# Peptides against a protein of PDB entry 7AE7: the designs that were tried, part 39

Target 1, 321 residues: chain A of PDB entry 7AE7
Amino acid sequence: KVYKDLREFLEVLEQEGQLIRVKEEVNPEPDIAAAGRAAANLGKNQPAVFFEKIKGYKYSVVTNVHGSWQNHALMLGLDKNTSTKDQFYELNRRWDKFPVPPNVVKREAAPCKENVIDKDINLFEILPLYRINEQDGGFYISKASVVTADPEYPDDFNKLNVGTYRIQVKDRDRVGIQALAMHDIAVQLEKAEAENKPLPIAITIGNNPLVTFMASTPVGYNQNEYEFVGALQDGVPMDIVKSDLYDHLYVPAGSEVVLEGHIIPRVRTVEGPFGEFPGSYSGARLQCEVKIDRITHRTNPIFENLYLGIPWTEIDYLMAL

## One batch from the design tools (peptide; made by RFdiffusion4, then SolubleMPNN)

Design b1_p12_2_s1 (from b1_p12_2, 5 letters changed)
Fold by OpenDDE base, seed 1:
Structure b1_p12_2_s1 (fold): chain B 321 residues (1-321), chain A 12 residues (1-12)
Amino acid sequence: as target 1 above (321 residues)
Amino acid sequence: SENDELLAKGRE
């Protein structure tokens, strides 16, 4: 089975008993984190947790989407009881199908384009933001697939990077992003900053689960993560669409939310602390700042965010392969 | 807290 978007995957998780739906209104804090911890305590069969109603917000949150081997098997379109060994074997078999080029769909065919916000941007109106960990220094977007390109080679699709980075909300229309020197985004940013130019960026939230998986998987600088998604879909291309602001950036057609903007050149602001691991907080650091210039989103967008509970955490599953 | 200020600012 291949999934076009997060919603198709969540439907399968629910059918397979791998999703808990919380229908009652919850407080963003502490209820989201508390319910996530409660779900993690259910043992090896850790479900996703879907919060339908969040006090003070219009939209929903889902956590722990990749938080079990059963969910990982289902992501690969396998039986939920497929052994870790057989999942790994199938993953490797499909990996050899790289590259599988994506389909570029028209704007009108892309669900992520259903709604547009280009004025009075307020992230809090679109995303039910909350502290993931009790001692976090802010609200984090922890499971976004961030799209950037090489500013020297903007038309080279092989240099299009889709990565996962720590993102702190800094204002209604600004986020901090952790771009470490080892990340492809840092190479691209260095080129833009050398010319004192903004780096175009699209921060995509709530994707096809294989997009999220590949965005968390290191690949070569000249390899496109979308072409690996097609390989992992056993040769079925994924659907991408051109961003609204930039001709050279492509986003998943089915994204729940797309934040389009730019990294402000030669600006660094305080970001953190964030609890990346249970009981471990990364210190505050000077990080890049992104200005959000445009939002596109599906009607009733789902905010997919990372669950950071008791090990095995969702990060452990995303990095285990 | 910075979060409370951010929440207030985000809800205005």
Scores: peptide ipSAE 0.000, ipTM 0.363, DockQ to the pose 0.226
Fold by OpenDDE base, seed 2:
Structure b1_p12_2_s1 (fold): chain B 321 residues (1-321), chain A 12 residues (1-12)
Amino acid sequence: as target 1 above (321 residues)
Amino acid sequence: SENDELLAKGRE
């Protein structure tokens, strides 16, 4: 099984008994984090948790999408009871199919383009934002696939980077992003900042689960994550679409939300703290600032965010691979 | 509801 988007994967998770649907209205705090912790405590078969109604918000949240070996097997289109050994065997077998180039679809064919917001940007109108951990310094977008390019080689598709970074919401149209020196985005940002230029960025939320997986998996600077997604789909290309603001940035066609904007050159603002692991908080630091200039989104967008809590956390599964 | 129990357990 290959998934076009998050929604197709959530349907399979639900069919396989790997998704809990919370139909009652919940408070964004503490109920989302609490339900995530409760789901993690259900043992080895940790389901995704889908919140249909969030008090004060219009749209839904899903957490713990990658939060079990069963969910990981299903992501690969395998039987949910496939052993970890066999999952790794299949992952490695498919990895050798790299590169599998994506299909570039027309704007009209991309679900992420169903709605556009190009003025009066307010992230709180699109995303049901909440504190993941009680001591977090703000609201985080923790499971985004962030698209950037090399500003020196913007048309080199092999240098197009899709990565996962810690993103704190700073204002209605601003986010802080943690671009560590070890990340490919930091190399690209350094080039832009050397010329005092903005770095174009697309922050994509609610993707095909293999996109999210690959965005969290380190690859070479000259390797495109979308070409690995096609490999992990056993040779089936994924669908991408050109961003609205930038000809050289491509986003997953099925993204629930796409935040298009730019990293402001040579600006650093306070970000954090954030509870990355149980009992461990990354302290406040000066981080990059992104201005959001345009949003595209699916009708009734689903905000996919990480579950963080007691082990095994969703990040533990994403990093164990 | 099963959901109420889940939410209650997560608040502990």
Scores: peptide ipSAE 0.016, ipTM 0.569, DockQ to the pose 0.039
Fold by OpenDDE base, seed 4:
Structure b1_p12_2_s1 (fold): chain B 321 residues (1-321), chain A 12 residues (1-12)
Amino acid sequence: as target 1 above (321 residues)
Amino acid sequence: SENDELLAKGRE
């Protein structure tokens, strides 16, 4: 099975008994993290946790989407009981199908374009933000697939980068992004900042699970993650759509939320701390700042965020394959 | 707004 979006995947997770739906209103803190920990403690078959109602917010949160081997099997369109060995075998087999170019769909065909916010942007109206860890220095978007391009080669699709970076919410329309030197985004940002130019960015939230997986998987600078998604879909192209602000940026057609904007050149603001690992916080440091200029989103967008509770954490599964 | 209060709390 191939998934067009997060929703199709969540439906399968629910059908397969790999999703817990919390229907009661929860407090963003501490209930989301607490329920996530509770779900993680259910054993090896860790389900996704879907929070339908969050106090103070309009929309839902889902966590732990990639939080088990069963979920990973289902992500690959395999039986949930597929062994880790067979999952790895299938992953490797499909990897060799690279590249599988994505389909570019029309704007009208892209679910991520159902709603547009281009003024009075407030991230808190769209995303049910909460502290993932009790001592986090703010609210994080921890499972976004961030789309950037090489500013010197904006039309080189092979240099289009889809990566996962920790993003701290700074204001209604501002986020901090951790762009480490080892990340492809840092190379692109360096080029933009050399010219004192903004780096165009699209922060995509709630994607096809293979997009999220590939965004968390290191690939070559001249390799496009979307072409790997098609490979991992066993040769079925994924659907992408042109961003609203930038002709050279493409986002997953099925994204729940797309934050379009730019990294402000040569600006650094305090970001962190963030509990990337249980019992370990990365210290506060100066990081890049993104201005959000436009939001597109599906009706009733689902905020997919990372679960960082007790090991095995969702990140451990994302890195294990 | 309630969101502003949440934002303030998230910065503490």
Scores: peptide ipSAE 0.006, ipTM 0.407, DockQ to the pose 0.899
Fold by OpenDDE base, seed 5:
Structure b1_p12_2_s1 (fold): chain B 321 residues (1-321), chain A 12 residues (1-12)
Amino acid sequence: as target 1 above (321 residues)
Amino acid sequence: SENDELLAKGRE
């Protein structure tokens, strides 16, 4: 089984008993985090939690999508009861199929392009933002696949990076991003900032689960994560589409929300704290700032966000293989 | 509801 988007995966999770649907209106805080913790307490078969109605917001949230070995097996298109050993074996077998180049689809064929916001941008109108942890310094987008390119080689598709980074909402149209020196985005940003130029960025939310997995998996600087997604799909290419603002940035065709913008050169603002793990907060630091210039989104976009309430968290599963 | 119980457990 191959998934074109998050929605196809959520359908399978629900069919397999690996999704809890909360139909009642919930408060963003503390109910989302509370329900996530409750789901995590169900043991090894931790389901995703889908919130249909969130007070004060128009759209839905899903958490804990990758939050179990069962969900991980289903992500690979395997039986949900596939052992971790067999999942690892299959992942390694498929990894050897790299590279599997993605299909570039037309704009009209990309669900992420159904709606456009290019003025009066307000992230709070599109994303049901909440504090993941009670002591977080703000609202975080913690499960985004962030697309950047090498500003020296913007047309080199092998240098296109799709990574997961800590993103704090700073304003209606601004986010802070944690670009650590060890990350490929930091290399690309350094090149842009050396010339005092903005770094083009696309922050994609609610993706094909293998995109999210690969964005959380370190690869070589000259290796494209989308080509690994195709490998992990057992040789089936994934679908990507050109960003609206940048010819050299490609986003997953099925993304629920795409935030297109730029990292402001040589600007640093306070970001954090964030509870990366239960009981562990990173301190506040000066981090990069992104201006959001354009949003594209599916109709009734689903905000996929990371569950971090109690161990094992989604990050533990995303990093375990 | 089953959902109310889930929410209640998560608040503990």
Scores: peptide ipSAE 0.024, ipTM 0.667, DockQ to the pose 0.038

Design b1_p12_2_s2 (from b1_p12_2, 7 letters changed)
Fold by OpenDDE base, seed 3:
Order: sequence, then C-alpha cells, then structure tokens
Structure b1_p12_2_s2 (fold): chain B 321 residues (1-321), chain A 12 residues (1-12)
Amino acid sequence: as target 1 above (321 residues)
Amino acid sequence: SVNDELLKRGKE
C-alpha cells in the first residue's frame, strides 16, 4: 500500500488499532505530553495519538506517528506484525530501486495549496503549538521536512535537500533553525551567506510518512530524498508541487502545512534549551533565523509533531534503520 | 511575541 498523504496513513493506523483518538478538549500543556507518555507505557505496540480539540486552538495535533515497529511496518505497506528483520530486508530491497523520480503535479491538484496566507502571518493561528518538554525554552516544530537547494546550482534537482531540523518558534512569523555543520542545509547556507543572500526555504509539516522517514535519514548531497521515497514506495513515484515563492523548490503535494520563507543571512539569535532526549537538554545556542513570508495549508490542517518520552521514543524508531 | 501568546493561554 502507498499513501498519498498523512491522512491516508492515519486512517490505516486507526483501522489497524495503532491510533488513539482523543475526542475531548485537552489543554496544550501538560495534556499532549502526558498522553504521549501514557501511549509509550503501552509497551512495544505504541499507537499514534490524535488530539481532535485543543483549548485555545482551531486545529488538531497528532503525535507518535512513527512511534512503533508496527507503525513502521504499516508505513512500508506491510502487515503490522512483520518482524523487524523482515522490515529491514524489505527496506533494503526497495532502497536499491533508487532513483524513482517524483511526479510534478499542477498547483490546482495539490492539497497543500487549498488555503493561502500571505499577510498578517501568525503561526499560532495555524499550528496548535505547545511545549514538548517542561523545561523547553519555547515551542518547537520537531517533525518538519525542510526543503532547501544549493544556491550555486538551484536547478540541480539532485542537490535539492529535504531534511529534519530542530525548529523553535521565535515570533508569529519567525522561527529559529538548528543547521549543524554535518547537515546538507549548512553547506547550502554557507554558500548563501558568503554572498550575504537569503537562503530560500520551505518548512513542510504533516507529510506522507515515508517523506518524514527520508527527511530523517542521511543521504548523499547529490541524492534527492523524494527519489528515495519513490523507491521505498516499491517504485511508485510520490507527488510534489512547486512552491509558491520559489521556482526551484518543490514540496510534497499532500503536506498539511507549508511555511515558505528565507533564512536571514548572517543573523544568529538565541535558541533553546530543548529536551532532545529524556533527562538530556541541549543548552541555549546562537542559531539561524527564518522569516516566514507565505503559508499554504490544507483545510483543517493536522499538526504532526514528534513525541519525546521514555525510550524507545519516536526519534529512536526514525533513526533505527 | 511567543511570550505574549504563552501569557494569553496561561490566563485562559
């Protein structure tokens, strides 16, 4: 089975008993994190948790989407009881199908384009933001697939990068992003900053689960994550669409929310702390800042965010293969 | 600011 978007995957998770739906209104804090911890305590078959109603917000949150080997099997379109060994063998078999080029769809065919916000941008109106950990220095977007390109080779699709980075909300239309030297985005940013130019960026939230998986999986600088998604879909191309602001950036057609903007050149602001692992907080550091210039989103967008709790956490499953 | 939004939500 191949999924077009997050919603199709959530439907399958629910059918397979791998999603808990919370229908009652919850407080953003501490209820979201508490429910995630409760789900983690259910053992090895940890379900996703879908919050339909959040006090003070209009839209929903889902967490722990990749939080078990059962969810990982279903992501690959396998039986939920497929062994970790067999999942690994199947993943490797499909990996050898790289590259599988994506389909570029028209703007009118892309669900992520249903709604547009290009003025008075306020992230709090679109995303039900909450503190993931009690001691976090702010709100984090921890499961976004971030799209950037090489500013020297903007038309080279092989250099288009889709990665997962720590993103702190800084203002209504600003986020901090952790671009570490080991990440491909840091190479691209260095080139832009050498010329004192902004780096174009699209931060995509709520994707096809294989997009999220590939965005968390290191690949070569000249390898496109979308072409691996097609390989992991057993040769079925994924659908992408051109960003609204940039001709050279493509986003998943089915994204729940797309934040389009730019990394401000040679600006660093305080970011953190963040609890990356239970009992371990990374200190505050000077990090890059992104200006959000345009938002596109599906009607009633779902905010997918990372669950961080007792090991094995969702991040452990995303990094395990 | 993020702090202003936190303060608004904490009062509700």
Scores: peptide ipSAE 0.009, ipTM 0.380, DockQ to the pose 0.192
Fold by OpenDDE base, seed 1:
Structure b1_p12_2_s2 (fold): chain B 321 residues (1-321), chain A 12 residues (1-12)
Amino acid sequence: as target 1 above (321 residues)
Amino acid sequence: SVNDELLKRGKE
């Protein structure tokens, strides 16, 4: 089975008993984090948790989408009871199918283009933002697939990078992003900053689960994560669409929310602290700042965010491969 | 509470 978007995957998770739907209105704090911790206490069969109604917000949140081996099996289109060994075997078998080029769809065919915000941008109106950990220095977007390109080779699709980075909300239209020197985005940013130019960026939220998986999986600088998604879909191409602001940036056609903007050149602002691991906070650091210039989103967008409560955390499953 | 609903489903 192949999923076009997050919604198709959430439907399967729900059918398989791997999603809990919370229909009652919850407070963004502390209820979302508390419910995530409660779900982690369910042991091996940790479900995704879908919050339909959040006080003070219009839209929904889902957490712990990748938070179990059963969810991982379902992501691969396997039986939820497939052994970890057999999941790895199948993953490796499919990996050898790389590259599987994506389909580029028209703007009108891309669900992520259903709605546009190009003025008076306020992230709080689109994303039900909350503190993931009680002592976090702000609101984090922790499960975004961030799209950037090489500014010297913008038309080289093999250099298009899709990665996962720590993103703190800084203002209505600004986010901090942690781009470490070892990340491909840092190489691309260095080239842009050398010319004192903005780096084009698309921050995509709520994707096909294999996109999120590949965005968390290191690949070569000249390898495209979307071509691995097609391989992991057993040779079925995924659908991508051009960003609205940039002809050279492609986003998943089914993304729930796309934040398009630019990394401000040679600007660093305070970011953090963030509780990356239970009881461990990474300190405040000077990080890059992104200006959000345009938002596209599906009608009633789902904010997919990472669960970081108790080990095994969702990040442990994403990195265990 | 959200916790009560999660606890109910975890017992099923």
Scores: peptide ipSAE 0.009, ipTM 0.524, DockQ to the pose 0.027
Fold by OpenDDE base, seed 2:
Formats: C-alpha cells, structure tokens, sequence
Structure b1_p12_2_s2 (fold): chain B 321 residues (1-321), chain A 12 residues (1-12)
C-alpha cells in the first residue's frame, strides 16, 4: 500500500484500529496533550489520536501518527503486526531503490492548492495551535516538512532539502525556526545571509507519512528526500507540485497546509523553551524568523502535530529508525 | 466512552 497523503494513511490507521477518533469538543489546552499522554499509556500499541473539534478553532488536529511500531509498519504498507526486524529489513531493501524521482503534477491536480490565503495571513485561522507541553514558551509546529533550496544552485533538485525543524509561532504571519548548524537548512541560510538575501521557504504540514519520516531522517546534502520517499514506496514515485511563490521549490501535492515565505536575513528573535523530551526543556535561544507570505491548504485542513510527553514518544520512533 | 477515559487519564 502506498499513500498519496495523510488522509489515506489516517483511513488505514482507523481501519486497523490504530487511530482513536475524539468526537467531543476538546479544549486545545490541556486536553490535546492530555489525550496524547493517555494514548501513550496504552502501551506498545499506541494509536494516533484524531481530534475532530477543538474549542475556538475551525479545523482538526491529529497527533501520534508515527507513535508505534504498528503505525510504522502500516506506513510501509506492511501488516501492522510485522516484527521490528522485518520492518527494518524491508526499509533497508527499499532504501537501495534510491533514487526514485517524484512526479511533478500540475497545480490544478494538487490538493494542497484547493485554497489560497495571500492577504491578512493569520496562522490561528488555519491551524488549531496549542502548547504541546505545559511549560512550552509558545505554540509549536513540530512535525512540519520544511522545504528549502541552495541559493547558489536553486535549480539543482539534488540540493532541494526537506527537513524537520522546531518551529515556534511568533505572530499571525511569523514563525521562529531552529536552524542548527548541523542541518542542511543552516548551510543554505548561511549562503543567503552572506548576501543579505531572504531564504525562500515552504513549511508543509500534514503530509504523506513517508515524507514526514524522510524529513526527520538525515540524508546527504546532495540527496533529495522525495527520491527516498519513492524508494520507500517500493519504487512508486510520490507526487510533488511547484510552490506558488518560488519556481525552484516543490512541495508534496497532498500537503494539508503549505506556509510559503522567507527566512528574514540576519534577524534573530527569542524562541523557546520547548519540551523536546519528557522532563527535558531546551532553553530559550535566539533563532531565525520566517515571514509567511502565502498559505495554500486543503479544504478542512488537518493539523498534524508531534506528540510529546511520556516514553515511548512519537519522536522516539522517528529517531529510532 | 473511550474519549472520556482518554481525557480522564491525561488529566491524572
């Protein structure tokens, strides 16, 4: 089984008993995080948790999508009871199929283009934002696949980076992004900032689960994560579409939300703290700031966000792999 | 409901 988008995966999770649907209206705090912790307490067979109704917000949230070995098996299109050993075997077998180039689809064929916001941008109208941890310094987008390119080689598809970074919401149209020196985005940002130029960026939310997986998996600077997604789909290409603002940035065609904008050169603002691990908070630091210039989104977009709280957390599964 | 139980456990 190959998934075009998050929705197809959530359907399979639900069919396999690996998704809990919360139909009652919840408060964004503390109920989302609390329900996530409760799901984690169910043991090794941790389901995704889908919140249909969130007080004060129009759209839904899903958490813990990658939060179990069963969910990981299903992501690979395997039986949910496939052993960890066999999952790793299959992952490694498919990895050798790299590169599998993606299909570039037309704008009209991309679900992420169903709706456009190009003025009066307000992230709170599109994303049901909440504190993941009680002591977080703000609202985080913790499971985005962030697309950037090399400013020196913008048309080199092999240098197109899709990565996962900590993103704090700073304003209606601004986010802080943690671009650590070890990340490919930091290399690209350094080049842009050397010329005092903005770095084009697309922050994609609610993707094909293999996109999210690959965005969290370190690869070479000259390796495209989308070509690994195709490999992990056992040779089936994924679908990408050109961003609206930038000819050289491509986003997953099925993304729930795409935030297009730019990293402001040579600007640093306070970001954090954030509870990256249970009982561990990263301190506040000066981080890069992104201006959001355009949003595209599916109708009734699902905000996929990371579950954090108790071991085994979703991040533990994403990092174990 | 399962939902009530999840919410209860998460608040403990």
Amino acid sequence: as target 1 above (321 residues)
Amino acid sequence: SVNDELLKRGKE
Scores: peptide ipSAE 0.008, ipTM 0.500, DockQ to the pose 0.039
Fold by OpenDDE base, seed 5:
Structure b1_p12_2_s2 (fold): chain B 321 residues (1-321), chain A 12 residues (1-12)
Amino acid sequence: as target 1 above (321 residues)
Amino acid sequence: SVNDELLKRGKE
């Protein structure tokens, strides 16, 4: 089984009993985090939690999508009861198929392009933002696949990076991003900032689960995560589409929300604290700031966000392999 | 085309 988007995966999770649907209206805080913790307490068979109605917001939230070995097996298109050993074996077998280049689809064929916002951008109108942890310094987008390119080699697709970074919402059209020196995005940002130029960025939310997985998996600077997604799909290419603002940035065709913008050169603002792990908060630091210039989104976009409650958290599953 | 370049890379 190969998934085109998050929605196809959520359908399979629901069919397999690995998704809880919360139909009643919930408060963003503390109900989302509380329900996530409750799901985590179900043990090894932790389901995704889908919140259909969020008070004060128009759209839905899903958490804990990668939050179990069963969900991980299903992500690979395997039986949900596939052992961790067999999942690892299959993942390694498929990894050897790299590279599997993606298909570039037409704009009209990309679900992420169904709606466009290019004026009066307000992230709170598109994303049901909430504090993931009680002591978080703000609202975080914790499960985005962030697309950047090498500004010196913008047409080198091998240098196109898709990564997961801590993103704090700073304003209606501003986010802080944690770009550590060890991340490929930091290399690209350094090149842009050396020339006092903005770094083009696309922050993609609600993707094919293998995109999210690969965005969380370190690869070489000259390796494209989309080509690994195709490998992990056992040789089936994933679908990507050109960004609206930048010719050299490609986003998953099925993304629920795409935030297109730029990292402001040589600007640093306070970001954090954030509860990266239960009981562990990273301190506030000066981090990069992104201006959002354009949003594209599917109709009734689903905000996929990371569950970071009681261990095992989604990050533990995403990093365990 | 972008697709041609991607296809080329997949054959390397």
Scores: peptide ipSAE 0.015, ipTM 0.351, DockQ to the pose 0.013

Design b1_p12_2_s3 (from b1_p12_2, 4 letters changed)
Fold by OpenDDE base, seed 4:
Structure b1_p12_2_s3 (fold): chain B 321 residues (1-321), chain A 12 residues (1-12)
Amino acid sequence: as target 1 above (321 residues)
Amino acid sequence: SMNDELLEKGRE
């Protein structure tokens, strides 16, 4: 099984008993986190948790999508009971198929383009934002696949980076992004900032689960994560579409939400704290700021966000193979 | 809190 988008994956998770649907209205805090913890306490076969109704918001949240070996197996299109060993074997086998170039689809064929917001942008109208951890310094988008390019080589598709970064909501149309020196985005940002230019960015939320997986998996600077997604789909190309604002940025065609904008050059604002678990998510510091200039989204977009409760967390599974 | 203010601002 190959998934075009998050929705196809969620359908399979639900069919396989790996998704809990919360139909009752929940409070963003603390109920989302609490329900996530409760689901995590169900054992090693942790399901995704889909919240249909969030008080004060229009749209849904899903968490813990990658939160178990069963979910990971299903992500690979394998039987949910596939052993971790066999999952590892299959992942490695497919990895050798790199590169598998993506298909560029037309705008009208891309579900992420169903709706456009290009004025009066308010992230809170699109994303049911909540504190993941009680002590978080803000609302985080923690499971986004962030697309950037090398500003010196914008047409070099091999330098197109799809990564996962800590993103704190700062305003209706602004987010902070943690771009550490070890991240490919930091290299690209450095080049942009050297010339005092904005770095074009597309923050994509709610993707094909393999996109999310690859965005969290370190690859070479000259390797495109989408080409690995195709490899991990056993040679089936994924679908991407050109961003609305930038000719050189491509986003997953099936993204639930795409935040298009730019990193403001040479601006740093306070970001954090973010929950200390896992230990890499800690401390408040000055980080980059992104201006959101345009949003495209599917009708009734699903906000996929990371579950960071009791170990094992989703990040552990995303990094386990 | 700053978060509450942001949430309020975002929901307006």
Scores: peptide ipSAE 0.034, ipTM 0.686, DockQ to the pose 0.227
Fold by OpenDDE base, seed 3:
Structure b1_p12_2_s3 (fold): chain B 321 residues (1-321), chain A 12 residues (1-12)
Amino acid sequence: as target 1 above (321 residues)
Amino acid sequence: SMNDELLEKGRE
């Protein structure tokens, strides 16, 4: 099975008994994190947790989407009881199908374009933000697929990067982003900052689970993550759409939320701390700042965020492959 | 906390 979006995957998770739906209104803190920990305590067969109602917010949250080997098997369209060995075998077999170019769909055909906010940007109106860890220095968007391009080669699709980065909410329309030197985004940012130019960026939230997987998987600088998604879909192309602000940036057509903006050149602000691993916090650092200029989103957008509880955490499954 | 201030600012 191939999934067009997060919603199709969540439906399958629910059908397979790999999703818990919380229908009662919860407090953002501590209930979301507490429920995630409770789900992790169910053993190795950890379900996703879907929160339908969050106090003080309009929309829903889902966590732990990639939080088990069963969920990983289902992501690949396999039986949930497929052995880890067989999952790796199938993953490697499909990897050799690279590249599978994506389909570029029209704006009118892309679910992520159903709603537009281009003034009075307020992230808190769209995303039910909460502290993932008790000692976090702020609200984090921890499972976004971030789209950037090479400023020197903006039309080279092979240099289009889709990556996962630590993102702290800083204001209604600003986020901090951790662009480490080992990330392709850091190379692209360096080129933009050399010219004192903004780096165009699209932060996409709530994607096809294979997009999220590939955004968390290091690939070559000249390899496009969308073309690997098509390979991992056993040769079925994924659907992408042009961003609204930038002709050279493409986002997943089915994204729940797309934050379009730019990294402000040569600006660094305090970011952190964040509990990246249980019992381990990265200290506060000076990091890049993103201005959000436009939001597109599906009707009743689902905020997919990372669960960080006890090992194995969701990040362990995303990075273990 | 800084988070409470940010949450208040974001929800206003």
Scores: peptide ipSAE 0.036, ipTM 0.535, DockQ to the pose 0.227
Fold by OpenDDE base, seed 2:
Structure b1_p12_2_s3 (fold): chain B 321 residues (1-321), chain A 12 residues (1-12)
Amino acid sequence: as target 1 above (321 residues)
Amino acid sequence: SMNDELLEKGRE
């Protein structure tokens, strides 16, 4: 099975008993994190947790989407009881199908374009933001697939980067992004900052699970993550759509939320701390700042965010792959 | 905390 979006995957997770639906209204803190920890304590078969109602917010949250080997098997369209060995075998088999170019769909065909916000941007109106860990220095967006291009070669699709980065909410229309030197985004940012130019960016939230997987998987600078998604879909292309602000940036057609904006050149602001691992916090550092200029989103967007807490955490599964 | 201030500011 191939998934067009997060919603199709969540439906399968629910059908397979790999999703817990919390129907009662929860407090963003501490209930989301607490429920995630509770789900992690259920053992090796950790389900996703879907929060339908969050106090003070309009929309839903889902966590722990990639938080088990069963969920990983289902992501690959395999039986949930497929052994880890067989999952890796299948992953490797499909990897050899790279590249599988994506389909570029029209704006009207892209669910991520159902709604537009281009004035008075407030992230808190679109995302049910909460502190993931008790000691976090702020609200984080931890499972975004961030799209950037090479400023020198903006039309080179092979240099289009889709990566996962730590993103802290800084204001209604601003986020901090951790662009480490080892990440492709840092190379692209360096080029933009050398000319004192903004770096165009699209931060996509709530994607096809293979997009999220590939955004978290290191690939070559000249390899497009979307072409790997098609490979991992056993040769079925994924659907992408042109961003609204930038002709050279493409986002997953099925994204729940797309934050379009730019990294402000040569500006650094305090970001952190964040609990990346259980019992381990990264210190506060000066990081890049993104101005959000436009939001597109599906009707009733689902905020997919990372579950962090007691091992095995979702990040442990993402890193084990 | 800065987080609380941000939450309040975001909800206003």
Scores: peptide ipSAE 0.006, ipTM 0.400, DockQ to the pose 0.226
Fold by OpenDDE base, seed 5:
Structure b1_p12_2_s3 (fold): chain B 321 residues (1-321), chain A 12 residues (1-12)
Amino acid sequence: as target 1 above (321 residues)
Amino acid sequence: SMNDELLEKGRE
């Protein structure tokens, strides 16, 4: 089975008993984190947790989407009881199908384009933001697939990078992003900043689970993550669509929310602390700042965010393969 | 409700 978007995957998770739906209104804090911990305590068959109603917000949150081996098997379109060994075997088998180029769909065919916000941008109106960990220095978007390109080679699709980075909400239309030197985004940013130019960026939230998986998987600088998604879909291309602001940036057609903007050149602001692992906080550092210039989103967008409450965390599953 | 039980367990 291949998934077009997060919603198709959530439907399968629910059918397979791997999704808990919280229908009652919850407080963003501490209830989201608390329910995530409770789900993690259910043992090895940790379900995703879907919050339908969040006090003070219009839209929904889902956490722990990749938070179990069962969910990981289902992501690969396998039986939920597929062993970790067999999952690994299948992943490797499919990996050899790289590259599988994506399909570029028309704007009108892309669900992520259903709604547009280009004025008076307020992230809090679109995303039910909360502190993931009690001691976090702010609200984090922890499971975004961030799209950037090489500013020297903007038309080289092989240099298009889709990665996962720590993103702190800084203002209504601003986020901090942790771009470490080891990340491909840092190479691209360095080139932009050398010329004192903004780096175009699309922060995509709520994707096909294989997009999120590949965004968290290191690949070569000249390898496109979307072409690996097609490989992991056993040769079925994924659907991408051109960004609204930039000709050279493509986003998953089925993204729940797309934040289009730019990294402000040579600006650094305080970011953190963030609880990357239970009981471990990275210190506050000066990090890059992104201005959000445009939002596109599906109707009733689902905010997918990472579960980090107790081990095994969702990161552990994303990095285990 | 099952939801209440999850929320209570997560608050412990």
Scores: peptide ipSAE 0.017, ipTM 0.562, DockQ to the pose 0.039

